# Designs tried in a protein design run: peptides against a protein of PDB entry 6O8C. Part 147

Target 1, 262 residues: chain A of PDB entry 6O8C
Amino acid sequence: VGLRYEKISLPKIHPRYDLDGDASMAKAVTGVVCYACRTASTLLLYQELMRKGVRWLVELVKDDYNETVHKKTEVVITLDFCIRNIEKTVKVYEKLMKVNLEAAELGEISDIHTKLLRLSSSQGTIESSLQDISSRLSPGGLLADTWAHQEGTHPRDRNVEKLQVLLNCITEIYYQFKKDKAERRLAYNEEQIHKFDKQKLYYHATKAMSHFSEECVRKYEAFKDKSEEWMRKMLHLRKQLLSLTNQCFDIEEEVSKYQDYT

## One batch from the design tools (peptide; made by RFdiffusion4, then SolubleMPNN)

Design b2_p22_6_s4 (from b2_p22_6, 10 letters changed)
Fold by OpenDDE base, seed 5:
Structure b2_p22_6_s4 (fold): chain B 262 residues (1-262), chain A 22 residues (1-22)
Amino acid sequence: as target 1 above (262 residues)
Amino acid sequence: MEEEERKEEEEKLNKELEEFLS
């Protein structure tokens, strides 16, 4: 998972004055830095898309949570109602026994009561699990999405724009070197300018590549790693929610079997 | 003198670039 890119490096820059070589070198440098710009842009886009995905997933999980809570609440109400009814029935039978009346079904009713109480206990476990999930999803929780806003690169960093400026400077020098090459021989002053521009080219290129590697690639990789980790945890949490929902349905189904006895 | 001027300009350029990329 993640955007694939090729590792790039600057071509070797020879210190020797050579109009043909310098033009060729400048062309190559321009190409490399151009690739860096495009790659940086693509990496940024990927991260922005991932951030959107993160937000979407958070909302999805919140919806799942709310549905689970709703179902749990419904089951609790139903279960409590059944328990109350069974308890009333038990009391009636107990009174009948006190007056020496036959209570043939007392054992069955008592068993149902015991089963319902067990279901009630399991509901408590579900509640605890939901609370845990809620805490994890809450601001500052373990599954908070704050990292998505902190990690990686952002449009506000203006990394692509900064690289583009450097690329423009490099490109300008490259075009000048093409002209110089066409002249085949430069006057002394022009030669000195060429040499100086070659140094500028080197600095621009080096700065561009440094910025690309440190501010774009490195941060992207950090974002990618964090996103993968977070995504795994979120998917696991979602599965937990689904499991809890299913447990609620199971309880509801079981309770429905006993409603006929009340 | 010319070499010194060049060196100064290089240093200036580097400083400007560092500031720009910061």
Scores: peptide ipSAE 0.018, ipTM 0.516, DockQ to the pose 0.061; fails the geometry check
Fold by OpenDDE base, seed 1:
Structure b2_p22_6_s4 (fold): chain B 262 residues (1-262), chain A 22 residues (1-22)
Amino acid sequence: as target 1 above (262 residues)
Amino acid sequence: MEEEERKEEEEKLNKELEEFLS
């Protein structure tokens, strides 16, 4: 579940010179951009935490893979051993049959041999599946985590700092507008400065909102979407590994039924 | 004096912004 944030918009900036209205507007703008800064920071933190989680999950899945491979290898060794022993037994019984007719017993052993060979063949399928999983987890594979390092926002982007600079500019203008409001009326020159500051406020605010939207929110959403997709695939992969492990256990159990003949 | 100080601070912040956006 991704971080939820509220969609923010700048208040309408009226072109009319109004000290009370301008102070109120400036306050609102300051609040909005302040929220943007905080949100950007939170979104960045979320992504950093997710990147850590992604790395952790990759290692976990690799461990699962290695365990599955180990189990598969164990079963293969056991199967090969059993097959070799059964083959020796078959040869002995074939020789004995020339002297003492033991056709029924030989038939049973031959059937076991056939079953073991079938189980060995199934291990080949498991091996191919494991190889596929390995390829998917490998660098450049379909489940590589390179996207986590590329998508989204990063501390090096300094988005929060950039927004903070703009917020500082806006805040200073707001404080000035608060003072201007307290004066009730400004001299002509001060009025002109106020008007220019209002334009600057608008400029900084729009730049902040654009930066927040394009460089923070949009990139975050892209990261989130990619993360969710990747996470689903990884979880599915873990289930596949578990299935393969269980298949190995099933084969091992079946082989154990024939140990009296080995 | 306050207006001049404010302008100086704004110029400083603007320079910092330009550095960040460059």
Scores: peptide ipSAE 0.019, ipTM 0.512, DockQ to the pose 0.040
Fold by OpenDDE base, seed 3:
Structure b2_p22_6_s4 (fold): chain B 262 residues (1-262), chain A 22 residues (1-22)
Amino acid sequence: as target 1 above (262 residues)
Amino acid sequence: MEEEERKEEEEKLNKELEEFLS
């Protein structure tokens, strides 16, 4: 789950002036920072895609919710209608009994009435569950997607661009060190420039790696963790909705058995 | 001549860095 990337570290930078060693070191640093830049870009893209997925899933779940509510409402109407009809029938039979007419069917109808009332009571539980789900999906609810906009890295942060600039600086120094190596020996002034460039390279490399670690990787990991947690909760919620829908169908089926008595 | 060109490129890159990191 999530993007896989390798942990990277800078090579050791020795303070000693060595044209061959410095060129090799600079090459290695360039490679590491290049990888960081590419990785940062990939991590950013992944997060953007995930944000789109999150929005899509929210809409999907809302649709599921609305469908469940609709089904529940349908069943409630049908059930209430059936209950009212049975109650009328019960009253008629009770009147017949008062005139000393035994109605053998009264007991059966009364039992049906009791069963229907129990089914009606279960609808209250379904309603409560739906209300809970609604509250969780509402703005500010536990399943709100506000975290997707807060966590992680964003294009507006310009992290990739910042790393690219640092990479460019490092790359230029590497190319110079390659030339310096080819010269085998530098004049005093050129040697001093080389030493200064080495310091700059170290500075840029360190800055790049710290930025990558703190502003790219760390934030990505936080986003990833949050997204996984949220996704799990959303999937669970969908299962709950499905369960509620099935309960409504079950009730509807039971009610249909008694419609012939109404 | 090459040193001057290198310095110019470094200055350009440094400017870009400052712009992006500001």
Scores: peptide ipSAE 0.019, ipTM 0.505, DockQ to the pose 0.042
Fold by OpenDDE base, seed 4:
Structure b2_p22_6_s4 (fold): chain B 262 residues (1-262), chain A 22 residues (1-22)
Amino acid sequence: as target 1 above (262 residues)
Amino acid sequence: MEEEERKEEEEKLNKELEEFLS
């Protein structure tokens, strides 16, 4: 999962004045930094898309949560109604027994009452689980999406633009080195300029690679790791919600069996 | 003339870099 990128390194820069070698080196450097720019852009895009996905998933899970809560509430109402009706029935039969009237159904009704009370107790567990899920989804909870806004790189960082500026500087020097190579021999002053440009090239290249590694790649990897962890937890939570929903359906089905006695 | 133009462009790029890094 995530974007695969190749580890890039700058070519070795030889201190010797060599027009052919310097042009070749400059070309290689330009290629590397160009790759860094494109990669940085791609990494940024990936993160932005992932942030959108995170927001989408949060809303989806919240909807699932609300549906589960709704279903749970429906079941609680039905169950409470059934319990109340059974309790009334039990009281009637108890009165009949006091008058020495036998009711063969009393045992069955009492058993149903006991079963309903057990189902009611299980609702407490479901409620507790839902509360836990709610707390995890709440701001500051374990599944908060605040990390998505904090981790990684952002468009406001202007990393791609910064790298592009450096690339432009490097490219200009490369083009000059191509011209220098074509001249085969430079005058003393031009040679000195070439040497200074070579130092500048090295400086810009090093700065670009450092920025790419520290501000783009490293932050991206941190974001990626955090996102993967968070996504796994969210998917697990969604499965828990589905399980709770199924439990509610099971309880509802069980209660429906006793509605004829109410 | 070409060298002067190159220097001017480089100065421009350097200024842009400084602005971005500030």
Scores: peptide ipSAE 0.018, ipTM 0.508, DockQ to the pose 0.040

Design b2_p22_7_s1 (from b2_p22_7, 7 letters changed)
Fold by OpenDDE base, seed 5:
Structure b2_p22_7_s1 (fold): chain B 262 residues (1-262), chain A 22 residues (1-22)
Amino acid sequence: as target 1 above (262 residues)
Amino acid sequence: EEEEERERLEEEFKEEAEKLLA
């Protein structure tokens, strides 16, 4: 479930001036922040793909809904027509019964009428359920996909680019530290610059890791959690729609049994 | 069932992302 990534942390930075150690440390920092950049990009891509999937699923469910509504409408029309015809027949037989004719047949037709009315009542429940589903899918509804546009990280946040800038700064210092190491010994002024750059390295690295953790990872996790919750609800809704569709078919089938009496 | 379907969808997106980054 979701993308897996390794928890990363910066290597320990020793305060002591050491050309060999500083070069090694800088290399390690570069690697860690590089990984953060790649991971941030991966997490962003996953979220963008998920957003596409969410939109696709919404459209799919809307299509299912529309099909169900259409079927329901068809069944209602058929059922109403059947009821009207049966009612006409009942009236005719009632007149005949007044002269003691066809009493047994009237009973049968009356029972059919009662059954049809029960089916009609069930249509009301289906309608109510469809209305509920519609409300849930509405822009302000419980299953709206607005969260997908709000939660997580977005390309417009420029998180990857920001991290890349920091990585570039870190990389420059790393390469300088490689040169410093090659010199074996630095003059006083160059040593002071090296020490200052080490502080800058620490600053950039810390900023990068903070940004990665707070703006990339944390938001991704929030998006992931929200997407999982929403997805469960949407799948459940689809099952509900399927159930309603099946109910419509069941009613249609039942009505068809009585059409010969109309 | 819902959980399984959700997991399948998530894995598809994950796989696609991994392929794009490979």
Scores: peptide ipSAE 0.019, ipTM 0.444, DockQ to the pose 0.010; fails the geometry check
Fold by OpenDDE base, seed 4:
Order: sequence, then structure tokens, then C-alpha cells
Structure b2_p22_7_s1 (fold): chain B 262 residues (1-262), chain A 22 residues (1-22)
Amino acid sequence: as target 1 above (262 residues)
Amino acid sequence: EEEEERERLEEEFKEEAEKLLA
């Protein structure tokens, strides 16, 4: 999961003045930094897409939660109604029992009442579970999406633009080095300029690579790790919601069996 | 004169390079 990128490193820069070598080196540096720019852009895009996905998933799970809560509420109402009716029936049969009538029926109704009470108790567990889920999804909860806004790189960081500026500087020097190479021999002043530009190239390249590694790659990896962890937890939570929904349906089905006695 | 100018330029470039790399 996540974008695969190649580990890039700058070529060795030799201090020796060599027009051919310097041109080749500059070309290689340009290529590396160009790759860094493209990679940074891709990493940023990935993160932005992932953030959208996170928001989508949060809303989806919230909808699932609300549906589960609704179903649970429906079942609770039905169950409570059934319990009340059974209790009334029990009272009637108890009165009849005083005259030694309907003993078998009373036993059956009492058993149903006991079963319904057990089902009612299980609703407490479901409610507790739903409350837990709600707390986890709430702002500041364990499954809050605040990390998605904090972790990683953002367009506002302008990392790609910063790298592009450095790339432009490097590319300019590279083109000059190509020209220098073509001249085969430089005048003294031109040679000194070449040497100085080589130092500038090194500086820009190092800055670019440092920025790429520290501000792009590292942050991306942190974002990726956090996102994977969060996604697993969210998917697990969704499964829990499904389980709770199924439990509600099971209870509803069980209660429906006793409606003839109410 | 030419040598003195060369030395001056070398020194200037060196100083600028050092500043850039600092």
C-alpha cells in the first residue's frame, strides 16, 4: 500500500576541475532533482486523495452508525412494548392461578417474560457498544481524522515549488556546463566562474535533496503509516457496527415470535 | 598585474563560495 519510489542519491561530486566530468555530473544531478520534484508532486497528490478518502470513509461510517442506532431504537421500542404486554398477561394469569386455572399457560408466559428480560439486558450491551463507537468517532476520539490534516505534506507547504526553483537553478548550471564542455577549454575567468557554479550546483542539489528527504519523504511516510493504522481501525469499527446491526435483527426476530402472546 | 588580478579573483570566488556553503 502506498506509492513506491526509488531511493535517490546525489552522485559524487569531485572537486577536480573537469569539463567533461562536470557536465556529466551536472546532468546526473539534474536528473535526480527532477525525479525528486516529480516524486514530491506524486506523493502530495496521493496524500490529498487519501485525505478525501478519509473524509468519505468517516461520513460513511457515521451513516452506518446512525442506521444502527435507528434500528436499535426501533427494537427497543418493540421489545419494551412486548414486555409490557407480557407483564399484563402474567398478572391476568396469576389471578386465574388463584383458582387453579391456566397453570400450564402461566408457566409458558413466565418463561417468555424471562426470555424477553434477557433480551432487554442484551440491549444494554449494544447500547454500551454504540456509545463506545460514538466516542471513538467523535471529535477528539480515537478515530478522529485530525491526523489527516496534520500529518504529511500539504499544498500550502509549497514543497514542489521550492524544489522546482532549485531544479531551475541546477538546470541552468547544467546547460552552462554543457556549453563549457563544448568549448573544451575555458579562459581563466570563465574557469573560475565554472568552479564557482559547481559549488552553487552542489549547494542547490544538497538543499534540494535535504528538503525532499526531510520535508517530503519523511512526512509522507509518517502520513502513510498513520493512514494505514487508522484505516484498519475504521474498517474494524465498521464490522463492529454490522455485528451490532445483526444483533438487533436477531433480537427483533426473536421478539416477533412472542407477539402472538401479547 | 595579471597575476595579482588572478589572485584577487580567486580570493573573491573562494569567499563567495564559503558564504554560499555556510
Scores: peptide ipSAE 0.017, ipTM 0.494, DockQ to the pose 0.216
Fold by OpenDDE base, seed 3:
Structure b2_p22_7_s1 (fold): chain B 262 residues (1-262), chain A 22 residues (1-22)
Amino acid sequence: as target 1 above (262 residues)
Amino acid sequence: EEEEERERLEEEFKEEAEKLLA
């Protein structure tokens, strides 16, 4: 689950002045920070795609909810109609019973009426479940997608651009160190510049790796964890909606058995 | 001694690096 990336670390930077060693070290540092830039870009892209997916899934689940509500409403109307018709029939038979002896048919119809009322009472449970789901999907609810906008890294953070600036500085120093190596020996002033550039390279590299770890990787992992948790809850909610829909179909099927008596 | 010298040099470039990230 999620993107795989390799753990990276900077090579050891020795304080000793060594033109060959410094060029080799600078090359290695350039490679590591380059990988960090590419990885940061990939992690950002992944999160942006996931945010789009989250928005899409929210709309899909809202559609599922609306379909379930529609089906529940349909069943309520049908059930109420059937109950009203059975009640009318019961009243007619009760009047007939006052004139004649009790008919066995009245007992059967009354039993059907009782069964229909029980089915009607179950609609209250379905309604409460739908209301709970609605509250969870509503703004500020437990399944709101606000976390997707808050967690992780965003293009506005400019993390990739910041890392790229540092990479550019490091790369320039690397190219200079490559030239210095080719010279084999530097004059005193150029040697001092080389030493200062080495310290500058160290600082840029350290800053890049710190920024990568704290502002890219850590935030990505937080986003990933939240997305996985949220996704599990959304999938469970969809299953609940399907269950409620099936309950409505079951009630509708039971009601259809008694329509011949209405 | 070499570590102390490195720390001093790192501090000198700190502000410059921060400006690059701004």
Scores: peptide ipSAE 0.020, ipTM 0.514, DockQ to the pose 0.060
Fold by OpenDDE base, seed 1:
Structure b2_p22_7_s1 (fold): chain B 262 residues (1-262), chain A 22 residues (1-22)
Amino acid sequence: as target 1 above (262 residues)
Amino acid sequence: EEEEERERLEEEFKEEAEKLLA
């Protein structure tokens, strides 16, 4: 889902000298840039939280993987043991059959042996699947989390702080324009200063909005998109692990049916 | 408290901005 933010734009700055209009404009600009600062902070926080979540999920999935591998190994050991035992039994019954005894039983045992061998073959498929999952989770794999450290904005970028500096400059000009408005008329020199400040305001505001859009919003969106894609893949992988685990349980259950012969 | 004040100011300024952008 991600954080929802509103697209903000700067108000139109009228080139005409107007103390009332300039004060109003400056107020609006201050508000917009203030929103940008707050939004940038929120977006950063979101990304940091997501990074924590990503790390957590990676560890969780690794644990799931290890558990699945353990279960698979257990089943392999059990299956191999059963196969060895049934083979011994087959040999005994073959000897008895030479004396024309237990022929029907030998057939049954042989069928069990065949079934066990088939189950053993299926373990190879599970192993291959686990190896694939391992490769995907490995560094450089398709599900590596390196993107989380690269994409988006980071505290070290100091984007919020940079925006705050610009906001401070803008706010100062706004307060001055508020005072200028109260004077209703300015002396020539003060008027010139006001005009220069208006230009500065525009410069700071434009710089702030550009920084916000390019360094905060754009990077956030890229991070968000990447995170969503990665998350879907990770959840799918986790389901695959569960499926493999269930397959191991199914094999174990089937093997247990033949324990009377081992 | 400072954050609440900032939020109030932000909302006020945002409203003004919206009026100017409308």
Scores: peptide ipSAE 0.020, ipTM 0.574, DockQ to the pose 0.026

Design b2_p22_7_s2 (from b2_p22_7, 7 letters changed)
Fold by OpenDDE base, seed 5:
Structure b2_p22_7_s2 (fold): chain B 262 residues (1-262), chain A 22 residues (1-22)
Amino acid sequence: as target 1 above (262 residues)
Amino acid sequence: EEEERRRREEEEFQKEMEELLS
C-alpha cells in the first residue's frame, strides 16, 4: 500500500581536488537531488489525492449513516404502532375472558405482545450503536478526518520548490565543474573557487537530502500510516452500519408478520 | 584577509540557505 520509492543517498564526496572526479561527483549529486525533487512531487500528489478520497469517503459514510438512522426511525414508528394495537387487543380479550370466553386466542396475542416488546428492546441497542457511530464521526470523534489536513506534506509547505532551488544551485555548480574539467588545469584563483564551490555543492546537497528525508519522506510515511489505519476503521464502520441496517430490516420483516393481528 | 573573506562568504551562504529552507 502506498507509493514505493527508492531509498536515495548522496555519493561519497572526496576531499581531494580532482577536476575529473569532481565533475563526475557533481553529476551524480545532481541526479540524486533531481530524483528527490521528482519523488517529493509525486509524494505530495499522492497525499493530495488521498485527501480528496478521504473527504469523499467521509461524505459517503455520513450518507450511509443518515439512511440507517432514517430506516431505524421508520421501524421504531412501525413497531410502536404495532405494539399499541396489540395492547388494545390484549385489553379487549382480557375483558372477554372475564365473561368465560376461551383463553387460547388471548394467549397467542399475549405472546405476540411479548415478542414485540423484545424487538423494541433490541431497537434500543441499535440506537445506542448509532449514537456511538455518530460520536465517532463527529468533528472531535475518533474517525474525524482532521488528521488528513494535519499529517503529511501540503502544497503550502513549498517543499518541492525549495528542493528545486537547491537543485538549481547544484546544477549550476555541476556545469561549472564540467567547464573546469575541460580546462584540465586551473589557475590558483580558479582552483580556490572550485574548492569553495565544491563545499557549496556539499552544503546544498546535504540540505536537500535532509529536507527531503525529514520534511517529505518522513511526513509522507506518517500520513500513509494514518491513512491506512483510518481507512480500515472507516471500512469497518461501514460494515457496522450495514449490519445495523440489516437488523432494522429484520425487525421490520418480523413486525410485518404480526400486522395481520392488528 | 582572503581567509576572512572566505569565511564571511561561507557564513552568508549558510544563512541564505537556512532562510531558503525555513
Scores: peptide ipSAE 0.025, ipTM 0.632, DockQ to the pose 0.066
Fold by OpenDDE base, seed 1:
Structure b2_p22_7_s2 (fold): chain B 262 residues (1-262), chain A 22 residues (1-22)
Amino acid sequence: as target 1 above (262 residues)
Amino acid sequence: EEEERRRREEEEFQKEMEELLS
């Protein structure tokens, strides 16, 4: 999903001197380059907004990460505490079993201990996953947002302004060609000026279209593609964080079932 | 002579435009 724009092309420019044709051509060129200016501006705005969104999302995901880490830490503390208490209980019952027949209760407690140790082992997997996520979000990581500053077009490039300058030149020639058309016939000197202006119009138009295509559209498309890819990866990462958080909650809930035995 | 000069200039311009558009 991105901004939709129409592909534009310059009209055919005929080398022959024709006041009516030249005025019409100039009008068409003006329209095309005007559209290019507007489009370039819109594309630039989109990119700037997207950059803001990227920064916002990075902060959001970092917050999610920190919350997940915090939750994991809480669970680890609770789990370790529970394990220690169960281990103490096991020791007591082992001693009692030498004196009294309490084998059934010891078996139950030992099973709980085993389950808790398994839960503790799962924390290692969560930790590894969090470390991976952290590395991806770190500077130089795979999900770094440095590309957002590098890719695409920026206000500092002044592409819109450059196109506007060219448009102004083209528009000026167009208005002159309208006047020339109204005269129906030009004197020799004015005719020569008209011909030279037609060449200038061609150069300005070509330069504008080249600049628009190469420096605006192409870079925008590259930015768009990169942003979409990055966004998908970030959203997936956020889902991973949510999954890890849920795993922590699940472990906490499981541990809570055994707290009555401690 | 002036007509011939004008003709030559027009031909040169035409050639230049054709070269630019080729």
Scores: peptide ipSAE 0.024, ipTM 0.633, DockQ to the pose 0.904
Fold by OpenDDE base, seed 3:
Structure b2_p22_7_s2 (fold): chain B 262 residues (1-262), chain A 22 residues (1-22)
Amino acid sequence: as target 1 above (262 residues)
Amino acid sequence: EEEERRRREEEEFQKEMEELLS
């Protein structure tokens, strides 16, 4: 469901001054932070695409809801019309029975009337279900998409850019360490600069990894979990809407059997 | 001269970082 990525860690940074070792370490750190930048970008893209998908799905389900409501309304009108006609017929037959006509036909019509009333009662259950679905889809409802705007990382957070700045600093130090390595020996002042740069490298690297873990990965995982939960609920709701629609069709079909008596 | 140039470039990146992280 979600994007898979590898967990990364910084190489061990030794405090000892070693031009060859420091260049190799700096190269490794650069690689790790580069991966973090790329991963952060990918995770951000995934979330943005998912947000678009969420909005799309909400609109789709709203359309399904409206179609179901429309079908329910159609069935209610048809059913009410049929009930009214049967009731008129019952009244006529009751009057005819008072003049000693056969009761067999009245019994059949009365049974149809009873069946129609039962079907009408089932419409109340459908209405209640639709109201429940409406409440869940409404703002503040259980299926509201507000979480998609709150959870995860956003372009406005500038996380990728922040990591890129740190990567740039690290890369510059790495290039200097390559030059230092090529010199084989540094003068006292240059050696001190190298040592300070190594400390800066450590600082930038740890800051990058902390930012990546806390502001990118953690928030992404939270977004992913929320999206999966929400998606399951939305798909279930869509199935419920389909079920309600089918119930309306079933009622309509049953009512059509009695149209010959109206 | 090259060392001073490198130092300046690093300081610029650090300033950019501080701006982005603020």
Scores: peptide ipSAE 0.025, ipTM 0.601, DockQ to the pose 0.044
Fold by OpenDDE base, seed 4:
Structure b2_p22_7_s2 (fold): chain B 262 residues (1-262), chain A 22 residues (1-22)
Amino acid sequence: as target 1 above (262 residues)
Amino acid sequence: EEEERRRREEEEFQKEMEELLS
């Protein structure tokens, strides 16, 4: 689950010259853009931490995969050994039967052989499942983490810094508007400067909000959605690996029942 | 004359502001 943030919007900016209103407006704009800066920073940090988490989880799942493969290999070796021994036993009993020697255990041994062959076949399905998992985890696979590097915002984008520059400009104008308000009345030249600064304020604020929305929020949301989807798939895959591991243990247990016949 | 000039400049500036804020 990603970070929650409040949707922000710029206050209405009136074109009319009003020292009190302009100071109040500038204060509000400063607050909004300040929030945008802080939010952008937090969203960036979240994404960076998530990227680290993604890499960590990939490594963890790969380790789980390798452990499962190892267990499967051990079971295959044990199973193959048992099959070979049972086959030798079957051949011996068959020869005894050909010379008309009673072998009461032949039927039981033959049944065990059949069961072991079935277990061997099931190992094939486990192998196929492991191969599928491997393909999904491989580069370019369905669970590749390339999206984590492509989606979202990155420190190199310098979004927070860009917003901070705009915030600084806005803040400067706000402080000037506070001074202008305190003067109660401005001379003509100062009034014109105030009006120009108001235009600059609008420009910077609009640029900041556009940048925040399009380059920070939108990209963050895309990253968040991808991360959630990917995370669900990875967790499901871990469950699949656990299931396969348990199947290997079940086969090993079943094989152990027949060790007395080998 | 100076007041008329200032008035015209103010009107032009106001128009620009309205355009930018629209």
Scores: peptide ipSAE 0.024, ipTM 0.643, DockQ to the pose 0.908; fails the geometry check

